Peptides against a protein of PDB entry 5OOQ. Designs and how they scored, part 8

Target 1, 227 residues: chain A of PDB entry 5OOQ
Amino acid sequence: YREDVRQVVTHPANALSFLQPGRLVEISVNGKDNYGWGAVVDFAKRINKRNPSAVYTDHESYIVNVVVNTMYIDSPVNLLKPFNPTLPEGIRPAEEGEKSICAVIPITLDSIKSIGNLRLYMPKDIRASGQKETVGKSLREVNRRFPDGIPVLDPVKNMKIEDEDFLKLMKKIDVLNTKLSSNPLTNSMRLEELYGKYSRKHDLHEDMKQLKRKISESQAVIQLDDL

## One batch from the design tools (peptide; aimed at target 1 R119 L120 V142)

Design b1_p10_5_s3 (made by RFdiffusion4, then SolubleMPNN; from b1_p10_5, 7 letters changed)
Fold by OpenDDE base, seed 2:
Order: structure tokens, then C-alpha cells, then sequence
Structure b1_p10_5_s3 (fold): chain B 227 residues (1-227), chain A 10 residues (1-10)
């Protein structure tokens, strides 16, 4: 059930509108590497230049760049390739007693455990010297202010996921948190129906994003002609 | 300067 909710929340049709620069997200890479809460830098659609025909799952179709403050100090961060979510060997969070550093890592939507109801002010150039460390200090300050955990976006109230099947899933989870008795398989079939509806919404979102980009590019050209 | 933390009242 938590995974089913996570799949809906992290679907591009729902998540992308909440992945603004500085959005806090809880990160788990490959189901093993827990980086904790990081801050979104940006995101982009995953493009495989070597295989343009590569079809990614919805959750793998975008790359999110995130600042983490939990990177193991001896991790080969210099081997990190921008917009490559396949992390080099040795890229891992620091364990207990190990020193950590701030790093920008590219992740898929599937590596997002939770989307926080908090946003940091992000520096314009996160790659500039000391900027990642500034974000890292802010992440520590957030964790200090929220000892019981960072507030997560409510999928219904905050994310406005009003799909009837999702609302039924949430109600079932609420009822199941009170009574253990409903079958996971029926929820997976509903999740597939939800994904079919979200896929259509995603296509519209990409069309709108492409249109906004074309408008922005046209405005940028107008500003260049006025110089 | 500490980065401003914004709670988005959504």
C-alpha cells in the first residue's frame, strides 16, 4: 500500500509539478542507498542519445538532479555524469561513523520515497564553489527544525490527486491502518487503471511544457534582437 | 546567509 501510494505520487503526471528547485525529496537509490532528504536542483526528460528508441517506464523517464548532504566522503563523485541516473560504483551514502559531503546526484522518479511540503531557496549556480555546502547546511537546519520528520505533501490535499480510484486506495489504507483485511492484487489492477489515466495527463503536461519552452525561446530571441 | 526555508502553504 505505501508502495502503491508512492508509485502514484512519483508518477510524472503528479510529481513533476512539485519538483521545483529547492523542493525537498526523500531519496532512496536502488532500494538500498538511502540518502535521506535532499533538495531538487532541476529535472529533465530522460534522453538516450545512443538509443533514441529506448522506452523507459514512466518513473524512469525523467532525471531529477538533487543535492544530498549524506554522500560518503570517499565516493567517486568526480565520476558522476550529469543526467545519467546509472550511478558509478562506489557512489553511496555515508554509513554511521563515516564522514559525508554534499553532492548533486541524478536520480529517477522511482528513487523518490517522499516529496516534502518544504522548499529551500536554491542558489542559481549550484555548481559554483561552496553552493552545495550552503544547501547542505540548510538541509541540516531543516532536519534540526523537524526532529519528528519533514512534513510530506498530502497527495489529496496538497497534490490534488482527485482520482476516484486513488481516493479509494487512500481510504482503504486508512481503513486498513485500522483493519488489515484487503487484498494487494485488487489495488495493483486499480493502479494500472490509474496509470492509464495519468499517462494521458502526462502527455498533456509534456505538450504544455513544450509549448511553454517554445514561448520562452521566442521571448529569448526577441530579447537578443533588442540588444 | 542561511537559505530561506519556505513552507509552501498549499
Amino acid sequence: as target 1 above (227 residues)
Amino acid sequence: MPLKIFEEKL
Scores: peptide ipSAE 0.119, ipTM 0.831, DockQ to the pose 0.599
OpenDDE base, seeds 1, 3, 4, 5: peptide ipSAE 0.113, 0.096, 0.073, 0.113; ipTM 0.819, 0.824, 0.768, 0.832

Design b1_p10_5_s4 (made by RFdiffusion4, then SolubleMPNN; from b1_p10_5, 7 letters changed)
Fold by OpenDDE base, seed 3:
Structure b1_p10_5_s4 (fold): chain B 227 residues (1-227), chain A 10 residues (1-10)
Amino acid sequence: as target 1 above (227 residues)
Amino acid sequence: MELKIEELEL
């Protein structure tokens, strides 16, 4: 159920409007490598230059560049390719007792565990020397201020996901959290069916929402230059 | 270090 909500929240139709520069996101790569909370730099539609006809899933169709402060110090960060979400071998978070560094990593939407209700002010040139480390200090300060965890965006109240199939999904989750006694497998199949209906409906609206977002991003960049 | 955090007000 939490995964089914995550699939809807991280769908391009919903997530991309909240992936502004500095947006905090919780990152888990390949379901194994937990980087914790990072800050969004930018995102772009995934384009395969070698195979322009490559079809990606909705959750793999965009690349999000994020600053993390939990990269293992001996990770081969120089092998990172911009806009390539296939991370080199040895790119991993630091374990307990290991030293970490700040890095910019390209991830898919599927690597977003949660979207935070907080946004950092980002340096204009994140690739300049020392800028990643500045963001890394800000991430540490956020974690210090929120010891109980960074507040996550509410899908309905904050993200305004008003899709009837999603609202039915949320109501079912609420009913199931109150009624722990029903068979989890039968409910999972029904949630997948609802998500499949949701995805098909929103695939057609993706192009229209991207146009509206380009307009909103241009307005947000203007506000960042006036501050 | 002023952490400028934009919180989405509800």
Scores: peptide ipSAE 0.154, ipTM 0.824, DockQ to the pose 0.598
OpenDDE base, seeds 1, 2, 4, 5: peptide ipSAE 0.063, 0.067, 0.114, 0.097; ipTM 0.783, 0.793, 0.736, 0.802

Design b1_p10_6 (made by RFdiffusion4)
Pose (drawn by RFdiffusion4):
Structure b1_p10_6 (pose): chain A 225 residues (1-48, 51-227), chain P 10 residues (1-10)
Amino acid sequence: YREDVRQVVTHPANALSFLQPGRLVEISVNGKDNYGWGAVVDFAKRINNPSAVYTDHESYIVNVVVNTMYIDSPVNLLKPFNPTLPEGIRPAEEGEKSICAVIPITLDSIKSIGNLRLYMPKDIRASGQKETVGKSLREVNRRFPDGIPVLDPVKNMKIEDEDFLKLMKKIDVLNTKLSSNPLTNSMRLEELYGKYSRKHDLHEDMKQLKRKISESQAVIQLDDL
Amino acid sequence: SVLPFFEDEF
């Protein structure tokens, strides 16, 4: 349900109104590369040119400044409006140095939208400007070690569509349902949940393998035939 | 140098 709400928030109709320059966003491109919290510089519509049609979330490209780029990552390969990050450009590992950079992303790569925004120079492309902004991101990350506050979708972003409101209530219902479980006030909750979640991942992982073996025991494309 | 930032009101 929370992932469902995220798509409603990041859809261009609601998200673009709050994508002013300097807006803080949490970037998780394709659910794999997590660059942490960054600052939005600008955005523009995606024009595929071959005029190919794009999905609503991929219909727009946002350039954001990050401070967690791997230091030896080849940033010279980036095209201004190509959000497909070339192989080798990755967030810095836990033990590797980081460097400030600007990357393009689609809206689907935004995990959350912040209520804070930075002062940014006019030309981020100018000499030392992307570096200066990266310093500011490091300070915001210090004052807010637990995380950056998110924008309230209803109160701040004024999202009032009825279907979305029922979705928000569905979450509150599940939370109070979760808060009424006997394990909520338990010390072994983190232990038992982790122990169970590992067993569950295996069950789902084993089920994936279990099906592959059976289909391959028989002839391969007999069904296609 | 560190640049300032803003908290928006709604």

Design b1_p10_6_s1 (made by RFdiffusion4, then SolubleMPNN; from b1_p10_6, 7 letters changed)
Fold by OpenDDE base, seed 5:
Structure b1_p10_6_s1 (fold): chain B 227 residues (1-227), chain A 10 residues (1-10)
Amino acid sequence: as target 1 above (227 residues)
Amino acid sequence: MILPYEVLSF
């Protein structure tokens, strides 16, 4: 269920309006590399210059540059390329006992675990000397102030996700959380199937929406060529 | 100490 909510929350239709510079996001790359909370620098639609016809999933179709303060100190950060989410070998968070540094990493929406209800004041030029470290200090201060965790955006109250299927999902989660708090075993298998079906339906709906946009864009281009 | 962040109320 948490993954289901995450998929909806991190979908471009919902997430992009909340990825302002300084927005806090919790980052997990490939489900294994947990960088913790970082601050959004900017985002852009993913463009493959070598293959302009490359089709990405919705969650992979945008690249978000984020400042993290948990990069392993010996990571080859000089090999990082803005808006390239394919991270070089050796780019990883610091493990326990390792030293970390501040870095800007490009991630996909799929690498966002949570979107925070906080926004850092960002420097005008994050690439300027010492600016990443300034943001890193701010991140540390935020983490210090919120020992119980950084406040996460409410999908309904804050993000205004009013999709009926999502609201039904949230209600089911609430009911299941209430029931799981009362009975743990029954809820896992049916949820995976229902979510699989919902995710597929949502993917299909977004594919349809993207296709409709492409058709509309193509029609707009055709109308411009016919003038 | 100036807060390095703002809470965005939507």
Scores: peptide ipSAE 0.210, ipTM 0.828, DockQ to the pose 0.480
OpenDDE base, seeds 1, 2, 3, 4: peptide ipSAE 0.062, 0.157, 0.113, 0.093; ipTM 0.706, 0.801, 0.734, 0.710; seed 3 fails the geometry check

Design b1_p10_6_s2 (made by RFdiffusion4, then SolubleMPNN; from b1_p10_6, 6 letters changed)
Fold by OpenDDE base, seed 3:
Structure b1_p10_6_s2 (fold): chain B 227 residues (1-227), chain A 10 residues (1-10)
Amino acid sequence: as target 1 above (227 residues)
Amino acid sequence: MILPYEELSF
């Protein structure tokens, strides 16, 4: 359900009006490379100059340029192509203990995990010397001020997404969250142990189901050979 | 201290 919400929020019809210069967005490329919070520079419709007839999904149809301060220092940032969301090999966030630098990366809407309710003051020319680092300092300051996390836009209250199916989805999530928080196991020190036991029980149950199916299939084959 | 950001109140 959270992924379904993300898909709706990051859809061009909803997201583009909130991708102003300086808007904070949480970035995850290919579901693996987590850059954390970055700042929007600009966006443009994706155009394939080599294949003008190229059809992209809604989430791939726009390219968003974002400043991140978590780029691995030895990443080949010079190989980054403007408005090309296909990142060169070696472009990745810094891991724990690695040094990071500021970089502008082109991403698709599908690489946006969350849209923040904050907007940085952006320099006029982000490509000018030292300007990316200035934005990087601002990002660090924001993270320092919001230790519990940067506030995310509310899809209904802030983004005014009023689609009935979406509202039903949000209500379902709220009900599930309430049930989860009210569950006595949620705050139990035994949750991990109980979950481990449950997971093992579930796996055994699935194995048993698979075995029963195989037995039934084998019996069906025997009956066919006896005919 | 000038805040490097604007918080958008909706």
Scores: peptide ipSAE 0.236, ipTM 0.821, DockQ to the pose 0.586
OpenDDE base, seeds 1, 2, 4, 5: peptide ipSAE 0.026, 0.021, 0.086, 0.219; ipTM 0.608, 0.611, 0.699, 0.824; seed 2 fails the geometry check

Design b1_p10_6_s3 (made by RFdiffusion4, then SolubleMPNN; from b1_p10_6, 5 letters changed)
Fold by OpenDDE base, seed 2:
Structure b1_p10_6_s3 (fold): chain B 227 residues (1-227), chain A 10 residues (1-10)
Amino acid sequence: as target 1 above (227 residues)
Amino acid sequence: MILPYEELEF
């Protein structure tokens, strides 16, 4: 369920309009490297210059550069390449008791756990000396002000995700949170199945949409070669 | 103290 909502929320169709410079996002790379809350710098469509025909999943199709203040101090941050989500070896968050630094990391949409309802005032040039540390101070101040956690965007109220199947999912999650608060065991499997079916239907719908685009693009190319 | 952030009300 949380993963399921995350998949819809972080889908390009929903997320990109909320990835303004300074937008807070909760970051987990590869499901292992938890950087916590970071601030969006910019994003771009993922383009593989070496393989222009590379197909990415929707969640991998965009790269978001984010400022984090939790980068391990001895991480080889100089090897980080903007818009390259393949992080060099040794790029990790600081563990407990380790010192952290501010860094800009390129992540996929799949590395976003949550989108916050807050936006930092970003410096004009984040690459300028001391600007990452300024954002890092702002991140610390936000965390100090929100001890119970940074407010997350409501997918329905804030993101206006009005997809009927998503609303049914959210209602089911709400009913299940209400029912999990009342009876935990029986409702999880069917909604995983129904959401697996919905995710698969959404994936199939996006695959159909991508396939229709590819067919239209291929037909346009064929029409250009026949002229 | 100027807030380092904007709360986005939608």
Scores: peptide ipSAE 0.235, ipTM 0.829, DockQ to the pose 0.492
OpenDDE base, seeds 1, 3, 4, 5: peptide ipSAE 0.186, 0.031, 0.071, 0.228; ipTM 0.814, 0.638, 0.682, 0.830

Design b1_p10_6_s4 (made by RFdiffusion4, then SolubleMPNN; from b1_p10_6, 6 letters changed)
Fold by OpenDDE base, seed 2:
Structure b1_p10_6_s4 (fold): chain B 227 residues (1-227), chain A 10 residues (1-10)
Amino acid sequence: as target 1 above (227 residues)
Amino acid sequence: MILPYEVLEF
């Protein structure tokens, strides 16, 4: 359920319009490395220059650079490559009692756990000396002001995800959260099936949109060759 | 103290 909502929310079609510079995102890399809340720097479509034919999942098809203030101090942050979500060995969040530093990490959309309803004022150049630490101070101030947690974007009210199958999914999740307070096991399999149907319909819609773009691009190329 | 953040109300 929470994962199913996360997958819809973090899908490129929904997430990218909310990944403005300074947007807060909750970050979990590989489901293990919890960096907590970070601030978006920028994002780009994932391009493998060594393998242009590399196909990525929708959630892996974009790379988001994020400022975190929870990077372990002895992490080899100098080995971090912008727009490379394959993190070097030893890149991890600080554990309890460890010192942390501010770092910019490249993540996939799949590493976004939540999108916050807050945007930090970002410095003009995050790569300049002391600018990451400025964002890190802002992140600490936000966490201090929201002790109950940073407000998360509402997928329906804020993100305007009005897809009927998603609304049916959300209503089912609400009914199932209301019912999961009463019976857990019967509801997971149908939601995975409905999410699988929604994801597949969304994938088919994006495939249709990409196919329409490719057809339009191919028609534009054919019209240029006929002139 | 200027808020280091904007609340994006949609």
Scores: peptide ipSAE 0.218, ipTM 0.818, DockQ to the pose 0.467
OpenDDE base, seeds 1, 3, 4, 5: peptide ipSAE 0.101, 0.201, 0.097, 0.216; ipTM 0.708, 0.818, 0.713, 0.827

Design b1_p10_7 (made by RFdiffusion4)
Pose (drawn by RFdiffusion4):
Structure b1_p10_7 (pose): chain A 225 residues (1-48, 51-227), chain P 10 residues (1-10)
Amino acid sequence: YREDVRQVVTHPANALSFLQPGRLVEISVNGKDNYGWGAVVDFAKRINNPSAVYTDHESYIVNVVVNTMYIDSPVNLLKPFNPTLPEGIRPAEEGEKSICAVIPITLDSIKSIGNLRLYMPKDIRASGQKETVGKSLREVNRRFPDGIPVLDPVKNMKIEDEDFLKLMKKIDVLNTKLSSNPLTNSMRLEELYGKYSRKHDLHEDMKQLKRKISESQAVIQLDDL
Amino acid sequence: SPLIVYEDSS
């Protein structure tokens, strides 16, 4: 349900109105590379010189400044409007130095939209400007160690469509349902939940393998034939 | 340089 709400928030119709320069966003491109919190510089529509049609979330490209780029990552390969990050450009590992950089992303790569925004120079491409902004991101990350406050989708972003409102209520219902479970006020909750979640991942992982073995025991493309 | 941060209003 929360992932469903995220798609509604990041859709161009609602998200673009709040993508002013300097907007703080949490970037998780393709659900794999997590660059932490960054600052939006600008955005523009994606034009595929083959005029290919794009998905609503991929229809726009946003350039964002990050402060967690791996230091030896080859940033010279980036094209301004190509959000496919070349192989080798990755967020810095837990033990590696970081460098400020600008990357292009589609809207699907935004995890959350912040209520804060930075002062940014006119030319982020100018000398030392991307570095200066990275310093500001490091300070915001200090004042807010637990995280940056998110924009309220209804109160702040004024999203009032009825289908979305029912979705928000479906979450509140499941939360109060969760808060009424006997384990909510338990000390062993983190222990037991982790112990169970590991057993569950294996069950789902084993089920994936279990099906592969059976289909391959028989002839391969007999079904295609 | 001083830090400048903006916060949104309702």

Design b1_p10_7_s1 (made by RFdiffusion4, then SolubleMPNN; from b1_p10_7, 6 letters changed)
Fold by OpenDDE base, seed 2:
Structure b1_p10_7_s1 (fold): chain B 227 residues (1-227), chain A 10 residues (1-10)
Amino acid sequence: as target 1 above (227 residues)
Amino acid sequence: SELVIYEETL
C-alpha cells in the first residue's frame, strides 16, 4: 500500500508542481541507496539525445537534480553527468562511520521516497564553491529540528489529489493502520485507472508549460526587435 | 539558513 501511494504521489502529474527549488525530498536510488532527505535544485524532462524516440515510463520521464549531504566522501562525484540518472559505479551514500560530503545528483521520480512539506532557500548558483555545503548545513539543521522525521506532504490536504479511487485507498490505509490488518487495499486500488487519469493530467500540464514557454519566447523576441 | 515550512492551512 505504501508503494501504491508512492506511485501516485511521485507521478509527474502530482509531483512536479511540488518540486520547486529547495523542496525537501527523501531519496532512495535503486531501492538500496538511501541518501535520506535532500533538496531539489531543479528538474527537467528527460531527453535522450542518442535516441530521441526513447519512451520512458512516467516515473522515469523527468530528471530531478537534488543536493544530498550523505554522499560517501570517496565516491567518484567527478564522474556524475548532469541529467544522467544512471549513476556511475561507486556513487553511494556514506554508511555508518564513513564520512560524507555534499553532492548534486540527478535522480528520477522513481527515486523519490517521499516529498516533504518543507522548502529551503536555495543559493542561486548551487555549483559555486561552498554553496552545496551551505545547503548541506541547512539539511542538518532541518533534521535537528525534526528529530521524529521531516513532515511529509499530505497527498490529499496538501497535494490536493482528489481522485476518488485514491481517496478510497487512503481511507483503507487509515482503517488498516487502526486495525493492524494489511489485506483489503491491494484489490481496491484501480491503480491503472488512476495512472490513466494522471497521464491525461500530465499531458495537459506539459501542453500548458509548452504554451507558456512559447509565449515567453515570443515576448523575448519582441523585446529584442524593439531594441 | 532560512527555512520555509508550507503549512497549507486547509
Scores: peptide ipSAE 0.046, ipTM 0.726, DockQ to the pose 0.338
OpenDDE base, seeds 1, 3, 4, 5: peptide ipSAE 0.042, 0.039, 0.044, 0.040; ipTM 0.735, 0.725, 0.749, 0.732; seed 3 fails the geometry check

Design b1_p10_7_s2 (made by RFdiffusion4, then SolubleMPNN; from b1_p10_7, 7 letters changed)
Fold by OpenDDE base, seed 5:
Structure b1_p10_7_s2 (fold): chain B 227 residues (1-227), chain A 10 residues (1-10)
Amino acid sequence: as target 1 above (227 residues)
Amino acid sequence: MPLVIFEEEL
């Protein structure tokens, strides 16, 4: 159930509108490497320049650049490739007793565990010397101010996820938090149906955005030919 | 500078 909610929340159709610069996100890479709360720098659609025909899942179709303050100090951060979510070997969070540094890492939406209801004030140029460390200080201060954890976006109240099947899932989770009584398999099948709906909505939105861009480009060309 | 901007303030 928590994973089912996470999958809906982190779907591009829902998540991307909440991935503004400075948005706090809880990061877990490959379900093992927990970086804790990081701050969104930006995001982009994943493009494989070597294989333009590469099809990604919805959750792998975007790259989110995030500042983390939990990178192991001896991690080969210089090997990090912008827009490549396949992290080099040795890129990991610091363990207990290890020193950490601030780094910008490219992650997929699938590496987002939760989305916070707050944003950091982000420097204009995160690539400038010391800026990621400034964000890292801000992250430490936020964690200090929220000892019980950073507030998470409410999927319904904040994210306005109005999908009837999702609302039914949330109600079932609320009921299950009160009564341990519904079959996980039925929720998984409904989740796949939800993903299919979100994927179609997102594809349509991107198609509309591309169409609007093409229309604007065509209008700009028409204006250039009329001059 | 405010450290944090809550979404209700944007």
Scores: peptide ipSAE 0.206, ipTM 0.832, DockQ to the pose 0.374
OpenDDE base, seeds 1, 2, 3, 4: peptide ipSAE 0.101, 0.144, 0.137, 0.063; ipTM 0.805, 0.819, 0.802, 0.736

Design b1_p10_7_s3 (made by RFdiffusion4, then SolubleMPNN; from b1_p10_7, 7 letters changed)
Fold by OpenDDE base, seed 1:
Structure b1_p10_7_s3 (fold): chain B 227 residues (1-227), chain A 10 residues (1-10)
Amino acid sequence: as target 1 above (227 residues)
Amino acid sequence: MELVIYEEEL
């Protein structure tokens, strides 16, 4: 279900109108490399200069250039080619404890995990010295202001996706989320009932053990008095 | 510091 929603949201027909300069997007490249939230620079239709007849899937048919502030410092960022989503070897996010830098990376729509309900003012020339680092500071400030996460665009309310099958999917998700929010209470009540039954059974077992001990002690005392 | 704007404000 979450992936089905992501496929609809990131489809060119829905996503492109929300990929303005400065739009925040959550980035995951190849399902492995999580860059977190970045800012859109621009996008373009993917053109294969070597094979003009190349057909891409809808989600691979556009290239989005994004500023990230999570690039590993020793990544070969100089090997990045504009509008080439096939990233060079060694281009990765920084791991925990590693230093990061700001970089512009080309991604496909398929690498967008979420579209944020926020925009940054983008510098006119992001390639100019210090401009990526300015955006990187703004991204850090956004993350600081939203400790519970950056607000995501609502597919229906904000993106105006009115597809009937999509609306049915969203309703199913809402029902499941409501059941999942109500089920912890029902499962906690059942766990409390089960724990209460288990505790009572344990207490009863301990009481029986104590009673057996007292009977054994009284029998042992009777045997000592008869000796 | 660049201004952060909500989509609803644009």
Scores: peptide ipSAE 0.074, ipTM 0.759, DockQ to the pose 0.460
OpenDDE base, seeds 2, 3, 4, 5: peptide ipSAE 0.050, 0.041, 0.043, 0.050; ipTM 0.727, 0.733, 0.724, 0.727; seed 5 fails the geometry check

Design b1_p10_7_s4 (made by RFdiffusion4, then SolubleMPNN; from b1_p10_7, 7 letters changed)
Fold by OpenDDE base, seed 2:
Order: structure tokens, then C-alpha cells, then sequence
Structure b1_p10_7_s4 (fold): chain B 227 residues (1-227), chain A 10 residues (1-10)
């Protein structure tokens, strides 16, 4: 059930509108590497230049760049390739007693455990010297202010996921948190129906994003002609 | 300067 909710929340049709620069997200890479809460830098659609025909799952179709403050100090961060979510060997969070550093890592939507109801002010150039460390200090300050955990976006109230099947899933989870008795398989079939509806919404979102980009590019050209 | 933390009242 938590995974089913996570799949809906992290679907591009729902998540992308909440992945603004500085959005806090809880990160788990490959189901093993827990980086904790990081801050979104940006995101982009995953493009495989070597295989343009590569079809990614919805959750793998975008790359999110995130600042983490939990990177193991001896991790080969210099081997990190921008917009490559396949992390080099040795890229891992620091364990207990190990020193950590701030790093920008590219992740898929599937590596997002939770989307926080908090946003940091992000520096314009996160790659500039000391900027990642500034974000890292802010992440520590957030964790200090929220000892019981960072507030997560409510999928219904905050994310406005009003799909009837999702609302039924949430109600079932609420009822199941009170009574253990409903079958996971029926929820997976509903999740597939939800994904079919979200896929259509995603296509519209990409069309709108492409249109906004074309408008922005046209405005940028107008500003260049006025110089 | 500490980065401003914004709670988005959504």
C-alpha cells in the first residue's frame, strides 16, 4: 500500500509539478542507498542519445538532479555524469561513523520515497564553489527544525490527486491502518487503471511544457534582437 | 546567509 501510494505520487503526471528547485525529496537509490532528504536542483526528460528508441517506464523517464548532504566522503563523485541516473560504483551514502559531503546526484522518479511540503531557496549556480555546502547546511537546519520528520505533501490535499480510484486506495489504507483485511492484487489492477489515466495527463503536461519552452525561446530571441 | 526555508502553504 505505501508502495502503491508512492508509485502514484512519483508518477510524472503528479510529481513533476512539485519538483521545483529547492523542493525537498526523500531519496532512496536502488532500494538500498538511502540518502535521506535532499533538495531538487532541476529535472529533465530522460534522453538516450545512443538509443533514441529506448522506452523507459514512466518513473524512469525523467532525471531529477538533487543535492544530498549524506554522500560518503570517499565516493567517486568526480565520476558522476550529469543526467545519467546509472550511478558509478562506489557512489553511496555515508554509513554511521563515516564522514559525508554534499553532492548533486541524478536520480529517477522511482528513487523518490517522499516529496516534502518544504522548499529551500536554491542558489542559481549550484555548481559554483561552496553552493552545495550552503544547501547542505540548510538541509541540516531543516532536519534540526523537524526532529519528528519533514512534513510530506498530502497527495489529496496538497497534490490534488482527485482520482476516484486513488481516493479509494487512500481510504482503504486508512481503513486498513485500522483493519488489515484487503487484498494487494485488487489495488495493483486499480493502479494500472490509474496509470492509464495519468499517462494521458502526462502527455498533456509534456505538450504544455513544450509549448511553454517554445514561448520562452521566442521571448529569448526577441530579447537578443533588442540588444 | 542561511537559505530561506519556505513552507509552501498549499
Amino acid sequence: as target 1 above (227 residues)
Amino acid sequence: MPLKIFEEKL
Scores: peptide ipSAE 0.119, ipTM 0.831, DockQ to the pose 0.587
OpenDDE base, seeds 1, 3, 4, 5: peptide ipSAE 0.113, 0.096, 0.073, 0.113; ipTM 0.819, 0.824, 0.768, 0.832

Design b1_p10_8 (made by RFdiffusion4)
Pose (drawn by RFdiffusion4):
Structure b1_p10_8 (pose): chain A 225 residues (1-48, 51-227), chain P 10 residues (1-10)
Amino acid sequence: YREDVRQVVTHPANALSFLQPGRLVEISVNGKDNYGWGAVVDFAKRINNPSAVYTDHESYIVNVVVNTMYIDSPVNLLKPFNPTLPEGIRPAEEGEKSICAVIPITLDSIKSIGNLRLYMPKDIRASGQKETVGKSLREVNRRFPDGIPVLDPVKNMKIEDEDFLKLMKKIDVLNTKLSSNPLTNSMRLEELYGKYSRKHDLHEDMKQLKRKISESQAVIQLDDL
Amino acid sequence: PPVIVYEDEP
């Protein structure tokens, strides 16, 4: 349900109104590379040029400044409007130095939209400007160690469509349902939940393998035939 | 230079 709300928030109709320069966003591109919190510089529509049609979330490209780029990552390969990050450009590992950079992303690569925004120079491409912005991101990350506050989708972003409101209520219902469980006020909750979640991942992982073995025991493309 | 942060008000 929360992932469903995220798509409603990041859809161009609602998200673009709040994508002013300097806007703080949490970037998680393709659900794999987590660059932390960054600053939006600008955005523009994606034009595929062979005029190919794009999904609503991929219809726009946003350039954002990050402060967690791996230091030896080859940034010289980036094209301004190509959000497919070349192989080798990755967020810095836990033990590796970081460098400020600008990357292009589609809207689907935004995890959350912040209520804060930075002062940014006119030319982020100018000498030392991307570096200076990276310093500001490091300070915001210090003042807010637990995280950056998110924009309220209803109160701040004024999203009032009825279907979305029912979705928000569905979450509140499940939360109060969760808060009424006997385990909520338990000390072993983190232990037991982790112990169970590991057993569950294996069950779902084993089920994936279990099906592969059976289909391959028989002839391969007999069904296609 | 000082850090300048803007916060949104509803």

